# Designs tried in a protein design run: peptides against a protein of PDB entry 3NZW. Part 195

Target 1, 212 residues: chain A of PDB entry 3NZW
Amino acid sequence: TTTLAFRFQGGIIVAVDSRATAGNWVASQTVKKVIEINPFLLGTMAGGAADCQFWETWLGSQCRLHELREKERISVAAASKILSNLVYQYKGAGLSMGTMICGYTRKEGPTIYYVDSDGTRLKGDIFCVGSGQTFAYGVLDSNYKWDLSVEDALYLGKRSILAAAHRDAYSGGSVNLYHVTEDGWIYHGNHDVGELFWKVKEEEGSFNNVIG
Target 2, 222 residues: chain B of PDB entry 3NZW
Amino acid sequence: QFNPYGDNGGTILGIAGEDFAVLAGDTRNITDYSINSRYEPKVFDCGDNIVMSANGFAADGDALVKRFKNSVKWYHFDHNDKKLSINSAARNIQHLLYGKRFFPYYVHTIIAGLDEDGKGAVYSFDPVGSYEREQCRAGGAAASLIMPFLDNQVNFKNQYEPGTNGKVKKPLKYLSVEEVIKLVRDSFTSATERHIQVGDGLEILIVTKDGVRKEFYELKRD

## One batch from the design tools (peptide; made by RFdiffusion4, then SolubleMPNN)

Design b2_p24_1_s3 (from b2_p24_1, 10 letters changed)
Fold by OpenDDE base, seed 3:
Structure b2_p24_1_s3 (fold): chain B 212 residues (1-212), chain C 222 residues (1-222), chain A 24 residues (1-24)
Amino acid sequence: as target 1 above (212 residues)
Amino acid sequence: as target 2 above (222 residues)
Amino acid sequence: KIRGRSVRELYEAAQEVAKKSAAS
């Protein structure tokens, strides 16, 4: 798995691969590793698929309950805290979760929290999470700027996941790409890694370690 | 060392068509190298045009299916006989599976039916309840043999248009029910030849707007 | 790794947790 999220002047970019594995077996190439909690809040999945899918869906329910009770959308801080508190209660029980809670509220602005099953909760501007995270960081850190255009930011997110998909055997399938703004998240499509790789290689003149 | 799980073998396969879905399973039930039964159905009509199979440890599979059937019953009681949608069924099954997260059902679960738009739907589950909707999925003993075949024949993976020098992929299209049944039969006959835990009989449940029909085919009884 | 963890891996993990819970 490779997931990433980063803040920039235009909001938040979220990009994830879609491969699921069971050991050496590719269980799926089409897993949705972004959970759309609500129109304004995204959760990413790394680690155990069931743990992430179940609890982030549960989180969505808690967020909806908050909205109903408080008559306002839940903050990204509060949503991430709910999840963090939950996983902390299960500390030592064997949950495997590396998640990012990404959203944009008027009060907070664009906000990203990292939450894992160890009980870590971190607010930050850039996170890559998963077995391919180091590969993604290599590309992302080298090209990241706060002042990126939306187009460039989307490409950078996509390109970083592609790099990870290329080098990490546990990452691949496709890139799912999101842009989060104050008006909510926008889905920017599913990009098959096989097609994307050749396109990027041709356009950039990159990936020269692969002879076409 | 305490091992509460058995393995009863078998294989299941789901394929979604345009306006139908198929869920198939062999009828062999084994323990180790012993055939317990040559005809033990493992694909079930659960009502509301939903078919289900949970392949692996049969005791766990049966328990899960029974719980789901009960869930369907309770859903009707609580919601004035409202039909359970396939997506809601999938969510319910997730909760059933994840409810035993720390002592999982040792099964690969597949359900098939029609979505709310009348399109064929197949959902597959891991033992602890992660699920996705797919066009096809194989589960069980011979899943590793069948799934690549389905990728090629249902999803047209690695197929290209003739004369394009591999530049144009074969376009995706829905298969007819006849084509799907043929693929299912070919899959199971092939799997039976290469896997000792698959054989004896093939039961296919076909879900359409008109309901669930069953087809049965003999497999090798070796 | 979004691993479709094998039931075996999940079971082993659960057993480890149970052992830890029993020991704590």
Scores: peptide ipSAE 0.025, ipTM 0.776, DockQ to the pose 0.082
Fold by OpenDDE base, seed 2:
Structure b2_p24_1_s3 (fold): chain B 212 residues (1-212), chain C 222 residues (1-222), chain A 24 residues (1-24)
Amino acid sequence: as target 1 above (212 residues)
Amino acid sequence: as target 2 above (222 residues)
Amino acid sequence: KIRGRSVRELYEAAQEVAKKSAAS
């Protein structure tokens, strides 16, 4: 798995691969590793698929309850804290979760929290999470700047996942790409890694370790 | 070391069509190298045009299916006989599976039916309740043999239009029920040849707007 | 699925936790 999220002048970019594995077996190439909690909040999945899918869906319910009770959208901080508190209660039980809760509220602005099953909760501007995270960081850190255009930011997210998909055996399938703004998230499509790889290779003259 | 899980072998396969879905399973039940039964159905009509199979440890599979059937019953009681949608069924099954997160059902679960738009739907589950809607899925002993075949024949993976030098992929299209049944039969006949835990019989449940139809085919009994 | 933990691994992990909790 490779997931990433980063803040920039235009909001948040979220990009993830879509491969699921069970050992050496590729269980799926089409997994949705972004959970759309609500129109304004995204959760990413790394680690145990069931743990992430179950609890982030549960989180969505908690977020909805908050909105009903408080008559306002839940903050990203609060949403991430709910999840963090939950996983902390299960600490030692064997949950496997590496998640990012991404959203944009008027109060907070664009916000990313990293939450994992060890009880770690971190606010930050850039996170890559998963077995391919180091590959993604290699590309992302090298090209990241706050002043990226939306187009460049989207490309950078996509390109970083592609790098990870290329080098990490546990990542691949496709890139799902999101842009989060104050108006909510925008889905920017599913990009097959195979097609994307050749396109990027040709356009950039990159990936020269592969002979076309 | 105590192992609470058995493995009863077998293989299941789901394929969604445009306006139908198929869920198939062999009828062999084994323990280790012994055939317990040559005809033990493991694909079930659960009502509301939902078919289900949970393949792996048969005791767990049966328990899960029973719980789901009971859940369907209670859903009707609580919601004035409202039909359970396939997506809601999938969510329910997730909760059944994840409810045993720390002592999981040792099964690969597949359900098939029609979505609310009348389109064929197949949902697959891991043992602890992660699920995905897919066009096709194989589960069980021979899943590793069948899935690559399905990738090629249902999703047209690695197929290109002739004369395009691999630049144009074969377009995705829905398969007819006849084509799907043929693929299912070919999958199981091939799997039976290469896997000792698969064989004896093939039961196919076909879900359409008109209900659930069953077909049975003999497999090799070696 | 994502890290591919087997059912067995999940079970064993759960049992270890249970043993620690009971010893605790």
Scores: peptide ipSAE 0.035, ipTM 0.737, DockQ to the pose 0.076; fails the geometry check
Fold by OpenDDE base, seed 4:
Parts: sequence; structure tokens; C-alpha cells
Structure b2_p24_1_s3 (fold): chain B 212 residues (1-212), chain C 222 residues (1-222), chain A 24 residues (1-24)
Amino acid sequence: as target 1 above (212 residues)
Amino acid sequence: as target 2 above (222 residues)
Amino acid sequence: KIRGRSVRELYEAAQEVAKKSAAS
């Protein structure tokens, strides 16, 4: 798995691969590793698929309850705290979760929290999470700027996942790409890694370790 | 160390068509190298045009299917005999599976039916309740043998239009029920040849708007 | 699915936790 999220002048980019594995077996190439918690909040999945899918869906229900009770959208801080508190209650039970909670509220602005099953909760500007995270960081960190255009930011997110998909055997399938703004998340498509790789190689002159 | 799980082998396969879905399973039940039964159905009509199979440890599979059938019954009681949708069924099954997160059902679960638009639907589950809607899925002992075949024949993976130098993929299209049945039969006959835990009989449940139809085919009785 | 943990591994992990909890 490779997931990433980063803040920039235009909001948040979220990009994830879609490969699920069971050991050396590719279980799926089409897993949705972004959970659309609500129109304004995204959760990413790394680790155990069931743990992330179940609890992030549960989180969505809690966020909806908050909205109904308080008559306002839940903050990213509060949403991530709910999840963090939950996984902390299961600490040591064997949950496996590496998640990012991403959203944009007027109060907070664009906000990313990292939450994992070890009880860690971190607010930050850039996170890559999963077995391919180091490969993604290599591309992302080398090209990241706050002042990226939306187009360039989307490309950078996509390109970083592609790099990870190329080098990490546990990552691949496709890139699912999101842009998060104050008005909510925008889905920017599913990009098959096979097609994307050759396109990027041709356009950039990159991936020269692979002969066409 | 005590292992509470058994493995009864077998293989299951789901394929979604345009206006139908198929869920198939062999009828062999095995423990280690001993055939317990040559005809033990593992694909079930659960009502509301939903078919289900939970393949792996048969005791766990039967328990899960029984719980789901009971869930359907209670859903009808609570909602004035409202039909349970396939997506709601999938969510329910997730909760059944994840409710035993720390002592999981040792099964690979597949359900098939029609979505609310009348389109064929197949949902697959891991042992602890992660699920995905897919066009096709193989589960069980010979899943590793069948799934690549389905990728090629249902999803047309690695197939290209002739004369395009690999630049144009074969377009995705729905398969007819006859084509799907053929693929299912070919899958199971092939799997039977290479896997000892697959064989004896093939039961295919076909879900359409008109209900569930069953077909049976003999497999090698080796 | 994502980390490739088997059902057996999940069960064993759960049992280990239960043993530790009983000893505490």
C-alpha cells in the first residue's frame, strides 16, 4: 500500500494506490483505499483492510451524529480524535491501521491528521503511509512546494504514487486521486498504473531503467 | 498448539453480468486427503434474490450463512417485508464477520444478486469483513488457479485490439449468461484437474429478475 | 487483505492478548 496526503495553497491532495495483497498473492487491484466519510471528509486506508474499512465507516456514522446534534459539520480535529480514541481502546488487541483523516473546514482550513493503531495522532502538512511510503516521499519531498498549482499538485500526488507502485511490490493497480477544498472533496479519477507508467515515461523521459 | 479451524476445501466463483449474476461452487467436502462428501452444497439461496457462499471451514461457513438468513428474516419483520438490497446485505455481512474480528470465521465469502438498478452484483469478503463489489471473484482452494483466468476472460486483462500494437485494450463488455456458464464450467473443470480439493459436482446458482435458477454439472470424481 | 495477515495470525494475536489480560 501507498497512500499520501499533502497540504498546499489550493487545499489538500490525496492519492492512493489500489492493490491489496495477502502475502505474495495479489488479492485485488481495485481496492478503494479512500473512504469517503462524508462529502467533506476523507479517510485513507493502510494496514488491515477490514480494520480500516470497518472503523472509518463507523467514523462516518459518528460524524453524521455530530452534525445532527450540533447542527454543524464536525472538525477534522474532532473526527480524527474520535478515531484515535477508538483505536486506543483496542491498543494491543491487534488492530492494524495507518490512516489519514483529511478535510477542509472554515475554522481549521485544510487539515490532515495521521492516526494509527499504535495510538499515534499527528497533525501535519505531508504524510505518506504504507509499505511504499519511502518511495512516495522521495518524489513528493523533492518536488513539493506550498505554491503548487492545483494541476501541478494533482500531478505530483499521482506521480508519487506511481513511483511507489513501480518500486513497491505491495503497491499498484491504479491511482485514485482526490482534491479536497472548503466545498468538499473532488474525485479526480482512477488512473491505471500500467497505462500511466508508459504515459509518464514518454512525457517525462523518466523510468529509464525500463526499456520499452 | 490447538487449532480451532478446519479446512474443508472446495472452490467458489462469482460473476456478474449485465442483468444477472452467477455464484457457483463445487460440491466436494474434504478434510486433509479424505473426501467427506461428494455432494455437499455450499452455495445457498438466502431469499430476496441473494445467493451466498462462505467457503473454507465448513462449520464457520454454515454458521455465517445461517446467521445471515436469520438477519434477512428479522429485516423483513422490522421493515414490513421490505426486500433487502444486495448492498445492504453486504454491509450486514461485514458486521457479522467483523463481530468476530478476534476469532474470525475462517471463510472467504461471496454473495451475488442484482443491485437496485437491476444490474448484476458480486460482493466478496475477507475473513474479517472487508468487502468489495467486483465483476468476478474466485474463492477457496483453487482461487489462485481460477482468478487469473477470470481476469483474462471476464475483465479482458492483457487483451488488446489486433493491429494496434498493444495500444488499444480490448473493450469491456458484459458477457451473456451462456458465456458466463461456459466460463464457470471451464474454470471448475480446469481446477479439478490441478487441485485435489475441487471436484465431484458443480452447482451454479443464476440470479435474474425472475428469481434464482440452479444448474448442476458433474465434475471429475477423482 | 492489505497486509496479508492470515486468519490464523489474527486468532493467535487475539489469544496472546487475552492471556496477557488475564495475567494482569
Scores: peptide ipSAE 0.027, ipTM 0.761, DockQ to the pose 0.075; fails the geometry check
Fold by OpenDDE base, seed 1:
Structure b2_p24_1_s3 (fold): chain B 212 residues (1-212), chain C 222 residues (1-222), chain A 24 residues (1-24)
Amino acid sequence: as target 1 above (212 residues)
Amino acid sequence: as target 2 above (222 residues)
Amino acid sequence: KIRGRSVRELYEAAQEVAKKSAAS
């Protein structure tokens, strides 16, 4: 798995691969590793598929309850804290979760929290999470700047996942891409890694280690 | 070392069509190298045009299917005989599976039916309740043999249009019920030849707007 | 890694936790 999220002048970019594995077996190439919690809040999935899918869906329900009770959207901080508290209760039970809670509220602006099953909760501007995270960081860190255009930021997210998919055997399938703004998240499509690779190679003149 | 799980072998396969879905399974039940039964159905009509199979440890599979059937019954009681949608069924099954997260059902679960738009739907589950809607899925002993075949024949993976130098992929299209049945039969016939835990009989449940139809085919009995 | 954990791995992990919990 490779997931990433980063803040920039235009909001948040979220990009993830779609491969699931069971050992050496590719279980799926089409896993949805982004959970749409609400129109302004996204959760990403790394680790155990069931753990992430179940609890992030549960989180969505808790966020909705908050909105109904408080007549206000839940903050990204509070949403991430709910999840963090939950996984901490299961600490040692064998949950496997590496998640990013990404969202936009008027009070907080664009916000990213990293939450994992070890009890870590971190606020930050840039996170890559998964077995391919180091490969993604290599591309992302080299090209990141706060003043990226939306177009460039989207491309950078997509390109970083592609790099990870190329080098990490546990990452692949497709890239799912999101842009989060004050008006909510926007889905920017599913990009097959096979097709994307050749396109990027041709356009950039990159991946010269592969002879096409 | 205490091992509460058995493995009864077998294989299941789901394929969604445009306005239908199929869920198929062999009827062999085995323990290690011993055939327990040559006809033990493992694909079930659960009502509301939902068919289900939980393949792996038969005791766990049977328990899960029974629990789901009970859930359907209670759903009708609580909601004035409202039909359970396939997506709601999937969510329910997730909760059944994840409810035993720390002592999981040792099964690969597949359900098939029609979505609310009347389109074929197949959902597959891991042992602890992660699920995905897919066009096709194989589960069980011979899943590793069949799934690549389905990727090629249902999703047209690695197929290109002739004369395009491999640049244009074969377009996705729905298969007819006849085509799907043929693929299912070929899949199980092939699996039977290469896997000892698959054979004896093939039962196919076909879900359409008119209900569930069952077909049975003999497989090799070696 | 979204590793599909095998049922066996989950069971073993659960047993280890249970043993630790019973010993506390």
Scores: peptide ipSAE 0.025, ipTM 0.745, DockQ to the pose 0.074

Design b2_p24_1_s4 (from b2_p24_1, 9 letters changed)
Fold by OpenDDE base, seed 3:
Structure b2_p24_1_s4 (fold): chain B 212 residues (1-212), chain C 222 residues (1-222), chain A 24 residues (1-24)
Amino acid sequence: as target 1 above (212 residues)
Amino acid sequence: as target 2 above (222 residues)
Amino acid sequence: KTVGKSVLELFEAARELAKKDAAS
């Protein structure tokens, strides 16, 4: 798995691969590793698929309950804290989760929290999470700027996942791409890694270690 | 060493069509190298046009299916006999599976039916409740043999239009029910040849807007 | 590490947890 999120002048970019594995077996190439919690809030999934899918869906329910009770959207901080508190209660039980909670509220602006099953909760501007995270960081860190255009930021997110998909055997399938703005998240499509690779190689003149 | 799980073998296969879905399974039940039964159905009509199979340890599979059937009954009771949608069924099954997260059901679960738009739907589950809607899925003993075949024949993976020098992929299209049944039969016939835990009989449940139809075919009895 | 687990690995993990629970 490779997931990433970063803040920039235009909001938040979220990009994830779609491969699920069971050992050496590719279980799926089409897993949705982004959960759309609400129109303004996303969660990413790394680690155990069931753990992430179950508890992030549960988180969505908690967020909805908050909205109903408080008559306002939950903050990204509060949403991430709910999840963090939950996984901390299960610390040592064997949950496997590496998640990012990404969203926008008027109070907070665009916000990213990292939450994992070890009980870590971090606020930050850039996170790559998963077995391919180091490969993604290699591309992302080299090209990241706060002042990226939306177009460039989207491409950078996509390109970083592609790099990870290329080098990490546990990442691949496709890139799912999101842009989070003040008006909520926007889905920017599913990009097959096979097709994307050749396109990028041709356009950039990159990946020269691959003949074709 | 105590092992709470058994393995009863078998294989299941789901394929979604445009306005139908199929869920198929062999009827062989085995323990180790001994055939317990040559006809033990493992694909079930659960009502509300939902068919289900949980393949692996038969005791766990049966328990899970029974729990789901009960869930359907309770759903009707609580919601004025409202039909349970396939997506809601999937969510319910997730909760059943994840409820035993720390002592999982030793099964690979597949359900099939029609979505609320009348389109064929197949959902597959891992043992602890991760699920995905897919066009096709194989589960069980011969899943590793069948799944690549389905990738090629249902999703047209690695197929290209003739004369395009491999640059144009074969376009995706829905298969007819006849084509799907043929693929299922070919899949199980082939799997039976190469896997000892697959064989004897093939039962196919076909879900359409008109209900659930069953078909049966003989497999090798080796 | 974010890797999927095989069915066998999931059940082995569950067994280990059960052993720990029994030992505690």
Scores: peptide ipSAE 0.033, ipTM 0.802, DockQ to the pose 0.066
Fold by OpenDDE base, seed 4:
Structure b2_p24_1_s4 (fold): chain B 212 residues (1-212), chain C 222 residues (1-222), chain A 24 residues (1-24)
Amino acid sequence: as target 1 above (212 residues)
Amino acid sequence: as target 2 above (222 residues)
Amino acid sequence: KTVGKSVLELFEAARELAKKDAAS
């Protein structure tokens, strides 16, 4: 798995691969590793698929309850804290989760929290999470700027996942790409890694370790 | 050493068509190298045009299916006999599976039916309740043999239009019920040749707007 | 699953938990 999220002047980019594995077996190439918690919040999945899918869906319900009670959208901080508190209650039980909660509120602006099953909760500007995270960081960190255009930011997110998919055997399938703004998340498509790889190689002259 | 899990073998396969879905399973039940039964159905009509199979440890599979059937019953009681949608069924099954997150059902679960738009739907579950809607899925003993075949024949993976030098993929299209049945039969006959836990009989449940139809085919009795 | 523990890992974990429960 490779997931990433980063803040920039235009909001948040979220990009993830879609491969699921069970050991050496490719279980799926089409897993939805972004959980659309609600129109304004995204959760990413790394680690146990069931753990992330179950609890992030549960989180969505909690966020909805908040909205109904408080007549206001829940903050990203509060949403991530709910999840963090939940996983903390299960600490030591064997949950496996590495998740990013991403959203944009008027109060907070664009906000990313990393939450994992070890009890870590971190607010930050850039996170890559999963077995391919180091490969993604290599591309992302070297090209990241706060002032990226939306187009460039989307490409950078996509390109970083592609790099990870190329080097990490546990990552691949396709890139699912999201842009998060104050008005909510926008889905920017599913990009097959096979097709994307050759396209990028041709356009950039990159990936020269592979002969076309 | 005590092992709470058994393995009764078998293989299941789901394929979604445009306006139908199929869920198929062999009827062999084994323990280790001994055939317990040559005809033990593992694909069930659960009502509301939902068919279900939970393949692996048969005791766990049967328990899960029974719980789901009960869930359907209670859903009707609580909602004035409203039909349970396939997506709601999937969510319900997730909760059943994840409720035993720390002592999982040793099964690979597949359900098939029609979505609310009347399109074929197949949902597959891991043992702890992660689920995904897919066009096709194989589960069980011979899943590793069948799934690549389905990738090629249902989703047309690695197939290209002739004369395009591999630049144009074969377009995706729905398969007819006849084509799907052929693929299912070919899958199981092939799997039977290479896997000892697959054989004896093939039962196919076909879900359409008109209900569930059942077909049976003999497999090798080796 | 790396997006998920392998089935085997899940069952092994479950067995270990069962042992702990029996010991308590």
Scores: peptide ipSAE 0.026, ipTM 0.799, DockQ to the pose 0.063; fails the geometry check
Fold by OpenDDE base, seed 1:
Structure b2_p24_1_s4 (fold): chain B 212 residues (1-212), chain C 222 residues (1-222), chain A 24 residues (1-24)
Amino acid sequence: as target 1 above (212 residues)
Amino acid sequence: as target 2 above (222 residues)
Amino acid sequence: KTVGKSVLELFEAARELAKKDAAS
């Protein structure tokens, strides 16, 4: 798995691969590793698929209850804290979760929290999470700047996942790409890695280690 | 070493068509190398035009299916006999599976039916309740043999338009019920040849707007 | 399914718990 999220002048970019594995078996190439918690919040999945899918869906319900009770959208900080508190209750039980909660509220602006099953909760500007995270960081860190255009930021997210998919055997399938703004998240499509790789190689003149 | 789980073998396969869905399973039940039964159905009509199979440890599978059937019953009771949608059924099954997150059902679960738009739907579950809607899925002993075949024949993986030098992929299209049945039969026939835990009989449940139809075919008995 | 680990680990954990229960 490779997931990433980063803040920039235009909001948040979220990009993830779609491969699921069971040991050496590729269980699926089409897993949805972004859970749309609500129109304004995204959760990412790394670790156990069921753990992330179940509890992030549960989180969505908790966020909805908050909105109904408080008559206001939940903050990213509060949403991530709910999840963090939940997984902490299961600490030592064997949950496997590496998640990012991403959103854009008027109060907070663009916000990303990392939450994992070890009890870690971190706010930050850039996170790559999963077995391919180091490969993604290699591309992302080298090209990241706050002043990226939306177009360049989207490409950078997509390109970083592609790099990870190329080098990490546990990552692949496709890239799912999101842009988060104050008005909510926007889905920017599913990009098959097989097709994307050759396109990028041709356009950039990159991946010269591969003959084709 | 103590092992609370058994393995009764078998294989299941789901394929969604445009306005139908198919869920098939062999009828062999085995323990180790001994055939317990040559006809033990493992694909069930659960009502509301939903068919289900939970393949692996038969005791766990039967328990899960029974719990789901009971869930359907109570859903009708609580909601004035409202039909349970396939997507709601999937969510319900997730909760059943994840409820035993720390002592999982040792099964691969697949359900098939029609979505609210009348389109074929197949949902597959891991042992702890992660689920996806897919066009096709194989589960059980011979899943590793069949799934690549389905990738090629249902999703047309690695197929290209002739004369395009591999630059144009074969377009995706729905298969007819006849084509799907043929694929299912070919899949199980092939699996039976290469896997000892698959064989004896093939039962296919076909879900359409008119209900659930069952077909049975003989497989090799050796 | 996992996006970094395996379902096998869940079953192993379950077996260990079952062993403890059987021993008690």
Scores: peptide ipSAE 0.029, ipTM 0.794, DockQ to the pose 0.055; fails the geometry check
Fold by OpenDDE base, seed 5:
Structure b2_p24_1_s4 (fold): chain B 212 residues (1-212), chain C 222 residues (1-222), chain A 24 residues (1-24)
Amino acid sequence: as target 1 above (212 residues)
Amino acid sequence: as target 2 above (222 residues)
Amino acid sequence: KTVGKSVLELFEAARELAKKDAAS
């Protein structure tokens, strides 16, 4: 798995691969590793698929309850704290989760929290999470700027996942890409890694270690 | 050494068509190298045009299916006999599976039916309740033998249009019920030849708007 | 199905817990 999220002048980019594995077996190439919690809030999945899918869906319900009770959208801080508190209750039980809660509220602006099953909760500007995270960081960190255009930021997110998909055997399938703004998240499509690789190689003149 | 899990072998396969879905399973039940039964059905009509199979440890599978059937009954009771949708069924099954997250059902679960638009739907679950909707899925002992075949024949993976120098993929299209049944039969016939835990009989449940029908075919009895 | 952790590990953990419960 490779997931990433980063803040920039235009909001948040979220990009993830879609491969699921069971040991050496590729279980699926089409897993949805972004959970759309609400129109303004996204969760990412790394680790145990069921743990992330179940609890992030549960989180969505909790967020909705908050909105009904408080008559306002839940903050990203509060949403991530709910999840963090939940996993803390299960600490030592064997949950496997590496998740990013990404959202945009008027009060907070674009916000990313990393939450994992070890009880860690971190707010930050850039996170890559999963077995391919180091490969993604290599590309992302090398090209990241706060002042990226939306177009460049989207491409950078996509390109970083592609790099990880290329080098990490546990990552691949496709890239699912999101842009989060104050108006909510926008889905920017599913990009097959096989097709994307050759496209990027041709357009960039990159991946020269592979002969086409 | 105590092991709470058994493995009863077998294989299941789901394929979604345009306006139908199929869920198939062999009828062999084994323990280790001993055949317990040559006809033990493992694909079930659960009502509301939903078929279900949970393949792996048969005791866990049966328990899960029974719980789901009960859930369907309770749903009808609570919601004035409203039909349970396939997507809601999937969510319910997730909760059943994840409810035993720390002592999981040792099964690979597949359900099949029609979505709210009348299109074929197949959902697959891991042992702890992660699920996704797919066009096809194989589960069980011979899943590793069948799934690549389905990738090629249902999703047309690695197939390209002639004369395009491999640059244009074969377009996706729905398969007819006859084509799907043929693929299922070929899959199980092939799997039976290469896997000792698959054989004896093949039961196929076909879901359409008219309901669920069953077909049975003999497999090799070795 | 996992995005990073093998389902086998879950079963192994469950088996170990069951053994402990049986032994206790």
Scores: peptide ipSAE 0.032, ipTM 0.801, DockQ to the pose 0.058

